# Designs tried in a protein design run: peptides against a protein of PDB entry 5A53. Part 32

Target 1, 230 residues: chain A of PDB entry 5A53
Amino acid sequence: LVENVKQALFIPGQSCNKNLHDIMVDLSALKKPDMKRFNRKNDIHPFEDMSPLEFFSEKNDCSLMVLMTSSKKRKNNMTFIRTFGYKIYDMIELMVADNFKLLSDFKKLTFTVGLKPMFTFQGAAFDTHPVYKQIKSLFLDFFRGESTDLQDVAGLQHVISMTIQGDFQDGEPLPNVLFRVYKLKSYKSDQGGKRLPRIELVEIGPRLDFKIGRIHTPSPDMVTEAHKKP

## One batch from the design tools (peptide; aimed at target 1 R82 T83 F84 H227)

Design b2_p13_7_s1 (made by RFdiffusion4, then SolubleMPNN; from b2_p13_7, 6 letters changed)
Fold by OpenDDE base, seed 2:
Structure b2_p13_7_s1 (fold): chain B 230 residues (1-230), chain A 13 residues (1-13)
Amino acid sequence: as target 1 above (230 residues)
Amino acid sequence: SDDDDLIVRSKPL
């Protein structure tokens, strides 16, 4: 089953600022061509009323949404929303720390639009802890692209690395998730007449440290329905 | 503090 590529909608909230807009532009560039972006601010409060997001999901045929908001309490907040049947499946607030880097902060490398990134996850909690499992699921779902069975390693241009920033114990604040994007760069090293292929990872941005905020989890029934193969 | 509501903590499994 070639699952249709999930379309993403990026929505600037009423409190969206320049920094968030720039982050939105850069992050959304990684989702091209499967991305729509609103240019106008929308007054949406997803944890108070989800109906506007469900409307936008249906109207735009987007099962992924990212709401960009900023407040004193929730600075540089990216609310990631998934829908199933245009109904809210899950939500998570990921606040971008002030140390972020934009694509402009890195050496511009040409990349082919629409190539599926390889993911790497660092931290055992991505497989065990419910919140980090949701984050892992979300980002895999967000960037999964076309399920080309061709793991054509030759087509792997991008690596997205997600790292849990340190260890944590029960009752402690959840560590940030470090989001990094790399391009695979092949070099031909000419050593002694043998061209050895060298592969290097070059960071291309954006660089985002995500602080975890509020979470909405799907009901067990919605989980069951979302996993039903047609 | 009112900021505690912003801290997502690990729940004991």
Scores: peptide ipSAE 0.070, ipTM 0.677, DockQ to the pose 0.026
OpenDDE base, seeds 1, 3, 4, 5: peptide ipSAE 0.064, 0.062, 0.057, 0.015; ipTM 0.670, 0.671, 0.669, 0.499

Design b2_p13_7_s2 (made by RFdiffusion4, then SolubleMPNN; from b2_p13_7, 6 letters changed)
Fold by OpenDDE base, seed 3:
Structure b2_p13_7_s2 (fold): chain B 230 residues (1-230), chain A 13 residues (1-13)
Amino acid sequence: as target 1 above (230 residues)
Amino acid sequence: SSDDDLIVRSKPL
């Protein structure tokens, strides 16, 4: 049995502001058509009580959730949540740095909705460090889309780049993750009467630098159940 | 693929 495409629910928290709303709109545009947004603020504190998120997961049939909150300690905070059987599987706080860019800050490019992005990960810690492994897993899962057998190169339109900002040692603060979105643009170059295909990466946004916050990890039993293959 | 092991189910089998 192939699992259906995971649906994402974007939730403005009580402290959601205009900047977070704009970030929510732009990031959620990359998850269309498999995305829902709440229009009203909801008072949710997932690290105090997870039950409201489990209720929303089940009621909306969404196994991916993003809670938008902001405080003095956790400014521009995007809490990414995954569920398994409508129970919380994992959570991670990713705080957007003030240097963010919206889609409106880039040249408007049309793209086909629903195409699977290609991911690139820069930094060895994505394969070795538990927190960065969770981030890699989360983003691959979040944007996986439909399993089309046609990995037709012809269908590749977007590249999502995730970079760990610098080196770190054990016990040091975890570096930010730089989130960048590019469109592949094909050009025909006329070089001496020969039209050569040229491919360029054009940044389309949003541009987000994520500071890592609090994390919730699943129980070993839930990990075993969630990794079962038919 | 190596990335398939990073993907988790959303519902039990």
Scores: peptide ipSAE 0.543, ipTM 0.917, DockQ to the pose 0.897
OpenDDE base, seeds 1, 2, 4, 5: peptide ipSAE 0.530, 0.541, 0.414, 0.026; ipTM 0.916, 0.918, 0.881, 0.645

Design b2_p13_7_s3 (made by RFdiffusion4, then SolubleMPNN; from b2_p13_7, 5 letters changed)
Fold by OpenDDE base, seed 2:
Structure b2_p13_7_s3 (fold): chain B 230 residues (1-230), chain A 13 residues (1-13)
Amino acid sequence: as target 1 above (230 residues)
Amino acid sequence: SEEDDLIVRSKPL
């Protein structure tokens, strides 16, 4: 399935604060060039009325949206939205824990814009649990970028690691998802006159621990339509 | 791939 690269729209809500704005800037930097940001706050309550988001999806040709809101109940809340035919497909609230780190907290490394990250998922629930499956789907879709047939290892620059924070049982609160971004750093080590290639993962940020909030799931019919292959 | 099955279209066919 060759679709055009999905564009992301980052939307500050009315309750968007400085910290959440900074998180938005840093996370959206990973989606460049396929990203738009609104500079103005918008009063959007997606779990009450989805119509403004559908309007923005269509108007901006963005099938990915991230609404930035913050309240006492839902601090540093990033609502991730996907659309299908400019209609809401799914939504998930991911609240950033206070221990977040920005790109400025890490050693600035130059990176090529537009390179597809490699994902790693840690936790069996990413394959079995509906919520974590949605998160896995969302992030894979969000950062898919251009389908280059050449997954040339030479083009691998970024690794995004997503880890479920601990084990959980049925009926327990869903553990946070630890979002980490690494850059592959290639260097030559000089060992005894042999230059051995060494690859290291260097964390580049942002570092985000996502607390899971409210979820909207698509209808079975919409799932069927969205998975249709030509 | 199993990952490809997690990717959804943004528009109808």
Scores: peptide ipSAE 0.526, ipTM 0.914, DockQ to the pose 0.877
OpenDDE base, seeds 1, 3, 4, 5: peptide ipSAE 0.512, 0.524, 0.010, 0.026; ipTM 0.911, 0.913, 0.516, 0.631

Design b2_p13_7_s4 (made by RFdiffusion4, then SolubleMPNN; from b2_p13_7, 5 letters changed)
Fold by OpenDDE base, seed 2:
Structure b2_p13_7_s4 (fold): chain B 230 residues (1-230), chain A 13 residues (1-13)
Amino acid sequence: as target 1 above (230 residues)
Amino acid sequence: SAEDELIVRSKPL
């Protein structure tokens, strides 16, 4: 039994600013058609009370949520939330650094809506460190889309690259995660009468450097239930 | 795949 494509709900918090709104619009465009956005600000403090998010998850049938908030301590904060049975499964704060680029900062390329991106992860900690494993899990889950057995490389239009920014030791602040989006562009090079297929990766945006904030992890029981296979 | 192990269900079975 393949589960239906997870729907994402993007929620502006009360402290949502123009930059966060623009980031929300651009990131959510990558999740189309499986995305809803609220146009109104909502007063939600997920690390204080999760109940409003659980309510929104159930009411909108969205197991993925992104809360957009900004403060002096947590500037340009995207709280990514997953639910299991409309209950909070996990949460992570990812604060967008000021060096972000919007889709408008790149050459507009047409893309087919609903195509599954290919992911690339750079940094060993994505496989070993609990926080980066959660980030890897989150983004793979967030952009999984339809389970097409057609890994038809011909259908691959997007590559999402996630890179841990540098090395770190235990007890050090966790490095940022560099989020980059590329489009595969096929070129026909005419070299000496032979058309050689050339594939180039063209950055399309958004470009986001995520600073890691607060995290909520599921209970072991909820992990067990959420990993059950039919 | 190792990636499949990172995927979580949104609803109980």
Scores: peptide ipSAE 0.515, ipTM 0.912, DockQ to the pose 0.893
OpenDDE base, seeds 1, 3, 4, 5: peptide ipSAE 0.462, 0.510, 0.028, 0.020; ipTM 0.886, 0.910, 0.579, 0.575

Design b2_p13_8 (made by RFdiffusion4)
Pose (drawn by RFdiffusion4):
Structure b2_p13_8 (pose): chain A 225 residues (1-189, 195-230), chain P 13 residues (1-13)
Amino acid sequence: LVENVKQALFIPGQSCNKNLHDIMVDLSALKKPDMKRFNRKNDIHPFEDMSPLEFFSEKNDCSLMVLMTSSKKRKNNMTFIRTFGYKIYDMIELMVADNFKLLSDFKKLTFTVGLKPMFTFQGAAFDTHPVYKQIKSLFLDFFRGESTDLQDVAGLQHVISMTIQGDFQDGEPLPNVLFRVYKLKSYKSRLPRIELVEIGPRLDFKIGRIHTPSPDMVTEAHKKP
Amino acid sequence: SNYYYYKEPHEYE
């Protein structure tokens, strides 16, 4: 009954550069094998015209898309896009801060591609705040991959950690979201003692513009059998 | 069209 794994399409925008491209490559690696990369630049402006994104979603059968854009106003802009029936479901701009680290900045460890990641979300706003609820929903939908009834404990290899940069009060600017990836190590104490090693990429997301779905589309996308 | 349905975050558990 459940759908196939959602495919991701990474799209360099007209203003995409090498540094932003490196971020795309390393982050796209976490999506393997359910990922495609475009090589050319495309003049796409999602908050002016959504038509090209819907076109690429249909012709490439990708319900998950990431546009790469950079200006001084919005530097290192990663626009995360989800579609339903090849129409836009929601969009959010996540801009990467300059303190980012790539895979090259971390010791390369053995890594089995295609395993189900573990998730940990730190921050009460991930459950109550509309913006952060969408981010939690996005990254769960984006990276969880295959849904299964069976889990091999030996397959529990890495965790995707997302932390809100401190608590905040209503009216203040929205804190950044801290994207971290760790590899698990376990030791004997039955329950093991767990330690973590960072493998990257390390990304601090600044929140930009947001598009939300209509109630009609939510009804169809979240319809229950 | 192909349809990929979304879950609430608690449904992913």

Design b2_p13_8_s1 (made by RFdiffusion4, then SolubleMPNN; from b2_p13_8, 7 letters changed)
Fold by OpenDDE base, seed 3:
Structure b2_p13_8_s1 (fold): chain B 230 residues (1-230), chain A 13 residues (1-13)
Amino acid sequence: as target 1 above (230 residues)
Amino acid sequence: AKIYRLKKPEEYE
């Protein structure tokens, strides 16, 4: 079964501001070439009515969507949406903290468009807690890219790191998720006339700290249908 | 209709 690469649609909401637009541009650059962006603001409230998003999913053939909104209660809010059969599967609000860094804040390094990133997850809750399991699943699905059998180490250029910020107990607020993007840089170090290969991780941006907001989860029946292998 | 299958978490390992 050859699965098509999932396309992402980035949608500026009515309350989208310049900072959130810049974040959208930088994050969407990591999804090229499998990305579309709307240039016009759309008045969408996904937790009140999901129908407009289902319409956009079908019309644009995008199974991934990101809605950009900002309010006093939900500042710099990125709502990540996945669809199955052009119906809403799940949604999660991830609010970007004010300490964000854009690609322009880092040293510009050339990178090849379309290479699949490697992910690292730090925090046991990514494997045990339902919300963090959803976040892990979302980002792995979002940046999966082309299914190439040979993820040859030679093709690895990017590492995306996701870290849960601190420990938490039941009933406590969920810690932020720290999103970091690195490029692998190969150095030839001359140590005593011997060139030793050295690999370093260089942060390239964007740098985003995500505060978790509202969540929509699929019905058990929809989960079963979405996971069926033909 | 293009059915975009969702992978189980275990299918990403």
Scores: peptide ipSAE 0.296, ipTM 0.855, DockQ to the pose 0.772
OpenDDE base, seeds 1, 2, 4, 5: peptide ipSAE 0.264, 0.286, 0.267, 0.264; ipTM 0.838, 0.848, 0.842, 0.843

Design b2_p13_8_s2 (made by RFdiffusion4, then SolubleMPNN; from b2_p13_8, 6 letters changed)
Fold by OpenDDE base, seed 3:
Structure b2_p13_8_s2 (fold): chain B 230 residues (1-230), chain A 13 residues (1-13)
Amino acid sequence: as target 1 above (230 residues)
Amino acid sequence: PKIYRFKEPEEYE
């Protein structure tokens, strides 16, 4: 079974502002070439009516969508949507904290378009807690890129790090997820005439702290159908 | 038909 790379559609909502637009541009740059962006605002409320998103998924052949909205209750909100058969599979609201950094805030490093990032997840809840399991699944699916048979270590240029900001107990508010992007930089260290290979991680941005909002989960029947191998 | 199959996280690693 040859699975095509999942395409992402970035949608500015009616309440999209300059900051959200800039965040959208920077995050979507990491999904090139498998990304589309709308230039027009669309009045979409996915937790009230999902039908417009299903229509956009089918019309644009995008199984991944990101809706950019902002309100007093849900400031800098990125709603991540996945579809199966152009029907909504899951949704999650991730609100960007005001301390965000754009790509322009970091030293410009040339990155190769289309390379698969390596992921690191910090926090046990990514493997045990349903919400953080969904976040892990979402980001792995979102940035998977082209399946190259040779995941040659030589092709690894980017690391995406996702960290749960702290410990929590049942019934407590869910901690933020810290999203960080690094480039692997190879240096030849000249220490005492011996050139030792040194690898450093350099942050390239964007830097995003995600507050978790509303969630939609698939029915058990949709889960079974979506995981079924033909 | 483009099959938009979902995988478990372990299948992406």
Scores: peptide ipSAE 0.323, ipTM 0.852, DockQ to the pose 0.718
OpenDDE base, seeds 1, 2, 4, 5: peptide ipSAE 0.300, 0.312, 0.298, 0.307; ipTM 0.835, 0.843, 0.835, 0.842

Design b2_p13_8_s3 (made by RFdiffusion4, then SolubleMPNN; from b2_p13_8, 6 letters changed)
Fold by OpenDDE base, seed 4:
Structure b2_p13_8_s3 (fold): chain B 230 residues (1-230), chain A 13 residues (1-13)
Amino acid sequence: as target 1 above (230 residues)
Amino acid sequence: PKIYYLKEPEEYL
């Protein structure tokens, strides 16, 4: 079964501002060509009423959605939504900290559109803590791209790094997730007449520090249905 | 119909 690439829909909310729009543009560029963006603001409050998102999921054939909103309480908020059968599966608010960097803040590097990124996750909680497990699952699912049987390592151009910012104990606020994007750059190092291929990671942006907000988790029944292999 | 299923994170490694 070749699973089709999940399409993402980026939705500016009513409170979407210029910064969020720029972040949306830059982040969505990583999802090309499997991405749609709305040009108009939509008054959507997913934690109050999810029905508009389900409607958009179905009408646009997008199982991934990102709602861009901003308020005093939830500044630069990217609500990531996944649907299954055009019904809400899960949601998570990830608020971008003010220290964000856009692609324009980095050296422009040529890149091929549509290449699957490699992921790196730093922090044990990505494998153990339910919220960070959801984040890991979400981003892997979001940027999965085409299912190639052969991860042609030679085709790997981008690395997405996600790091939990520090250790935390139970009951403490969840640390931010540091989102970084790197390009693999090959250098010919001439050390003593032997050309050793050197690969370096060059940050290309965007640089986003995500503060975790509200989450919606699927029912056990939805989990079971969503994991059923046809 | 595009059938999408969710994979566990471990299945992407």
Scores: peptide ipSAE 0.038, ipTM 0.597, DockQ to the pose 0.715
OpenDDE base, seeds 1, 2, 3, 5: peptide ipSAE 0.011, 0.029, 0.031, 0.006; ipTM 0.409, 0.561, 0.621, 0.420; seed 5 fails the geometry check

Design b2_p13_8_s4 (made by RFdiffusion4, then SolubleMPNN; from b2_p13_8, 7 letters changed)
Fold by OpenDDE base, seed 3:
Structure b2_p13_8_s4 (fold): chain B 230 residues (1-230), chain A 13 residues (1-13)
Amino acid sequence: as target 1 above (230 residues)
Amino acid sequence: PKIYRLLEPEEYE
């Protein structure tokens, strides 16, 4: 069974501002060529009515969606939505902190569009805590790209790092997730006449600190159906 | 209808 690459739809909400639009543009650039963006604002409230998102998923053939909204309570809010059979599977609000950096804030490095990034996850909760497990699953799914058999090391260009900011106990507020994007840069170091290959990670942006908001989880029946091998 | 299967994180590694 050859599964098609999941397409992402970026939707500016009615409250989308310039900063959030810029974040949308930069994050969506990492999903090229498997990305669509709406140019018009749409008045969508996914935790009140999910039907408009299901309609957009089906109409645009996008199983991934990101809704961009901003309010006093939920500033710079990116709602990540996944669908199964064009029905809502899960949702999570990730609010971008004010200390964000855009691609324009970093040295422009040329990169090949469409290469699958490697992920690194820092924090035990990514494997144990249900919310962070959902975040890990979401981002791996979001940036999976084309299934190429040979993840040839030669094709590795990008690393996405996700870090839980600090330790927490049960009942405490969930720490932010630090999202960082790096490019692998090969250097020939000249040390004493011997050229040793050196690989460095160079941050390319965007730099986003995500505060976790509201979450929608699928029903057990939907989980079973979504994981069935045809 | 295109069915988009969801994979567990271990299936992406």
Scores: peptide ipSAE 0.261, ipTM 0.844, DockQ to the pose 0.811
OpenDDE base, seeds 1, 2, 4, 5: peptide ipSAE 0.203, 0.202, 0.227, 0.196; ipTM 0.811, 0.817, 0.829, 0.814

## One batch from the design tools (peptide; aimed at target 1 K6 Y86 K229)

Design b2_p14_3 (made by RFdiffusion4)
Pose (drawn by RFdiffusion4):
Structure b2_p14_3 (pose): chain A 225 residues (1-189, 195-230), chain P 14 residues (1-14)
Amino acid sequence: LVENVKQALFIPGQSCNKNLHDIMVDLSALKKPDMKRFNRKNDIHPFEDMSPLEFFSEKNDCSLMVLMTSSKKRKNNMTFIRTFGYKIYDMIELMVADNFKLLSDFKKLTFTVGLKPMFTFQGAAFDTHPVYKQIKSLFLDFFRGESTDLQDVAGLQHVISMTIQGDFQDGEPLPNVLFRVYKLKSYKSRLPRIELVEIGPRLDFKIGRIHTPSPDMVTEAHKKP
Amino acid sequence: HNYYFYDDTPYLEF
């Protein structure tokens, strides 16, 4: 009954550069094998015209898309896009801060591609705040991959950690979201003792513009059997 | 094709 794994399409925008491209490549690796990359630049402006994104969603059968854009106003801009029936469901701009680390900045460890990641979300706002609820929903939908009734404990390899940069009060600017990836190590103490090693990429997301779905589309996308 | 965004879709929590 459940749908196939959602496919991701990474799209360099007209203003995409090498540094932003490196961020795409390393982050796209976490999506393997359910990922495609475009090599050329495309003049796409999602908050002016959504038509091209819907076109690429249909012709490439990708319900998940990431546009790469950079200007001084919005530097290292990653616009995450989800579609339903090849129409836009929601969009959010996540801009990467300059303190980012790539896979090259971390010791390369053995890594089995295609395993179901574990998630941890740190921050009460991930459950109550509309903006952060969307981010939690986005990154769960984006990286969880295959849904299954069976889990091999040996397959529990890495965790995707997302932390809000401190608590905040209403009216203040929205804190950044800290994207971290760790590999698990376990030791005997039955329950194991767990330790973590960072493998990257390390990304601090600054929150930009947001598009939310209509109630009608939510009804269809979230319809229950 | 349709890809549903069900809130109860399972995941591995750490």

Design b2_p14_3_s1 (made by RFdiffusion4, then SolubleMPNN; from b2_p14_3, 6 letters changed)
Fold by OpenDDE base, seed 3:
Structure b2_p14_3_s1 (fold): chain B 230 residues (1-230), chain A 14 residues (1-14)
Amino acid sequence: as target 1 above (230 residues)
Amino acid sequence: MKYYFHPDRPYLAF
């Protein structure tokens, strides 16, 4: 079974502002070449009517979508949407905190387009809690890229780190998810005649702290259909 | 540090 690379469509909503636009540009740059961006604002309310998103999914052949909106209640809101057969599978609102950093805020490093990121997840809830499991699944799916049987270790360029900000108990508000991007930098250390390669992680951006908002989950029947091997 | 290269995800129907 060979799965095609999932394409992402970035959609500015009617309330999209300059900050969200900049965040959209930087995050979408990590998804190149498998990314499209709309230049026009679209009045979409996915938790009220999902039909416009299903239409865009089919018309653009994109199974991943990100809607950029902002309001007083949901500031800097990135709604991540996945489709199956051009129907909505799941959605999650991730609101970017005001302390975000753009790619321009970091030292400019050469980045090869199309290389797959490695992922790290910090927090037990990524494996146990349904919301954080969805977030983990979403980001791994979003940045999977081309399925290659060979892990070309030589092609490993960057790491996406996702951390749950602190512990929580049942009934408490869900902690933010800290999104960080690092580049692998290899140094030849010549210390005392033994050349041991030293690998360092250098943050390259963007830096995003996600507050979790509303969630849509698929029906059990849709889950079953989506996991059937053709 | 667990690297997950093959997450559980919906199959593409298209």
Scores: peptide ipSAE 0.026, ipTM 0.616, DockQ to the pose 0.072
OpenDDE base, seeds 1, 2, 4, 5: peptide ipSAE 0.022, 0.026, 0.033, 0.028; ipTM 0.626, 0.647, 0.607, 0.669; seeds 1, 2, 4, 5 fail the geometry check

Design b2_p14_3_s2 (made by RFdiffusion4, then SolubleMPNN; from b2_p14_3, 5 letters changed)
Fold by OpenDDE base, seed 5:
Structure b2_p14_3_s2 (fold): chain B 230 residues (1-230), chain A 14 residues (1-14)
Amino acid sequence: as target 1 above (230 residues)
Amino acid sequence: MFYYFDPDRPYLEF
């Protein structure tokens, strides 16, 4: 089954600023060619009214959306939205901490567009805690690319690393998720022994520390419907 | 297709 690559729509909210725009541009660059960006600010408040996002999902044929807003309470807020049948499936606010790094902060490297990234998740909560499960699912879905059955290791160029920043107990504030992007570099070791390919990971950016905000979870019915699609 | 990570900037006026 060739799953159609999910398209992402990046939407600057009314409160979008230059820093958040730069973050948007860099994050969206990783989603090329399967990305659209609006060039105008839109007054959208998804936790108050989701209907504008559903409209944009349908109109642009994008099942992934990212709304960029910034306020005193929710600085550098990227609301990630998924739709199913152009209806809101889930939403999560991920606020980018001020220590972010842009692609320009790293050495420019050439990449093949459209290659499926490898994911690494660090933290047991990605498999056990409902919020981190949603984050894991979201990012896997967001960057999945073309479902090539041939996970040819030779085709692996990018690694997206997501790390839960520290341990936490029930009832404590959820730790940030550290988002990192690496390029795999293979070196032919010319050293006279067994030519073991040396693989190095080089950070390419962006570097984002996500603080978790508000969440909208899918209805049980929508979960069932989404899982029925092969 | 090879892509240089060159973000299309500037994209929006703020």
Scores: peptide ipSAE 0.028, ipTM 0.617, DockQ to the pose 0.026
OpenDDE base, seeds 1, 2, 3, 4: peptide ipSAE 0.025, 0.027, 0.022, 0.023; ipTM 0.622, 0.609, 0.632, 0.607; seed 2 fails the geometry check

Design b2_p14_3_s3 (made by RFdiffusion4, then SolubleMPNN; from b2_p14_3, 5 letters changed)
Fold by OpenDDE base, seed 4:
Structure b2_p14_3_s3 (fold): chain B 230 residues (1-230), chain A 14 residues (1-14)
Amino acid sequence: as target 1 above (230 residues)
Amino acid sequence: MFYYFHPDEPYLEF
């Protein structure tokens, strides 16, 4: 069963600012062509009332949503929402730290729109800790793109790297997740008469350090339904 | 670890 590509909807919240708008534009560029953006601000508070998001999910046929809000307590907050059957499955707040870099802050590189990213995850907690497992699942789901049987390996152009910033123990605040995007550059290496392609990773942006905020997890019943293979 | 989306991997890695 080839699953349809999940569409993402980017929603400016009422408190969306210029920085969040710019971040939204850059991050959403990685999801093209499977992305929609609202131009108008929407007064949505997903942890108080989820019904507007479910409505938008259904109306726009988007199972992925990102709400852009900013406050003193939750500055540069990107709330990532997933729906299943147009009902809220999970949500996570990821606040972008002030040290962010936009695509314009990096050397301009050409890229093909619509190519799937490769992923790397650094930190054991991505496989063991429930919050980081959710983050890993979310980003893989968000950027998976079209399920093609033939991965044109020749078409792989960029890597999304996600790193847990440092070690932590139980009861400590959860470290930030470092989001980095790299482009693969192939160079002809002439070492000893063998033309071995040298591949280098060049950061292309955006550069985002995510502070983890509030989380909504699905009910066990919703998990079971979502995992049912059709 | 490089993760390549395998066609056989369920889209919902929940």
Scores: peptide ipSAE 0.033, ipTM 0.602, DockQ to the pose 0.108
OpenDDE base, seeds 1, 2, 3, 5: peptide ipSAE 0.017, 0.014, 0.010, 0.017; ipTM 0.523, 0.487, 0.489, 0.527; seed 3 fails the geometry check

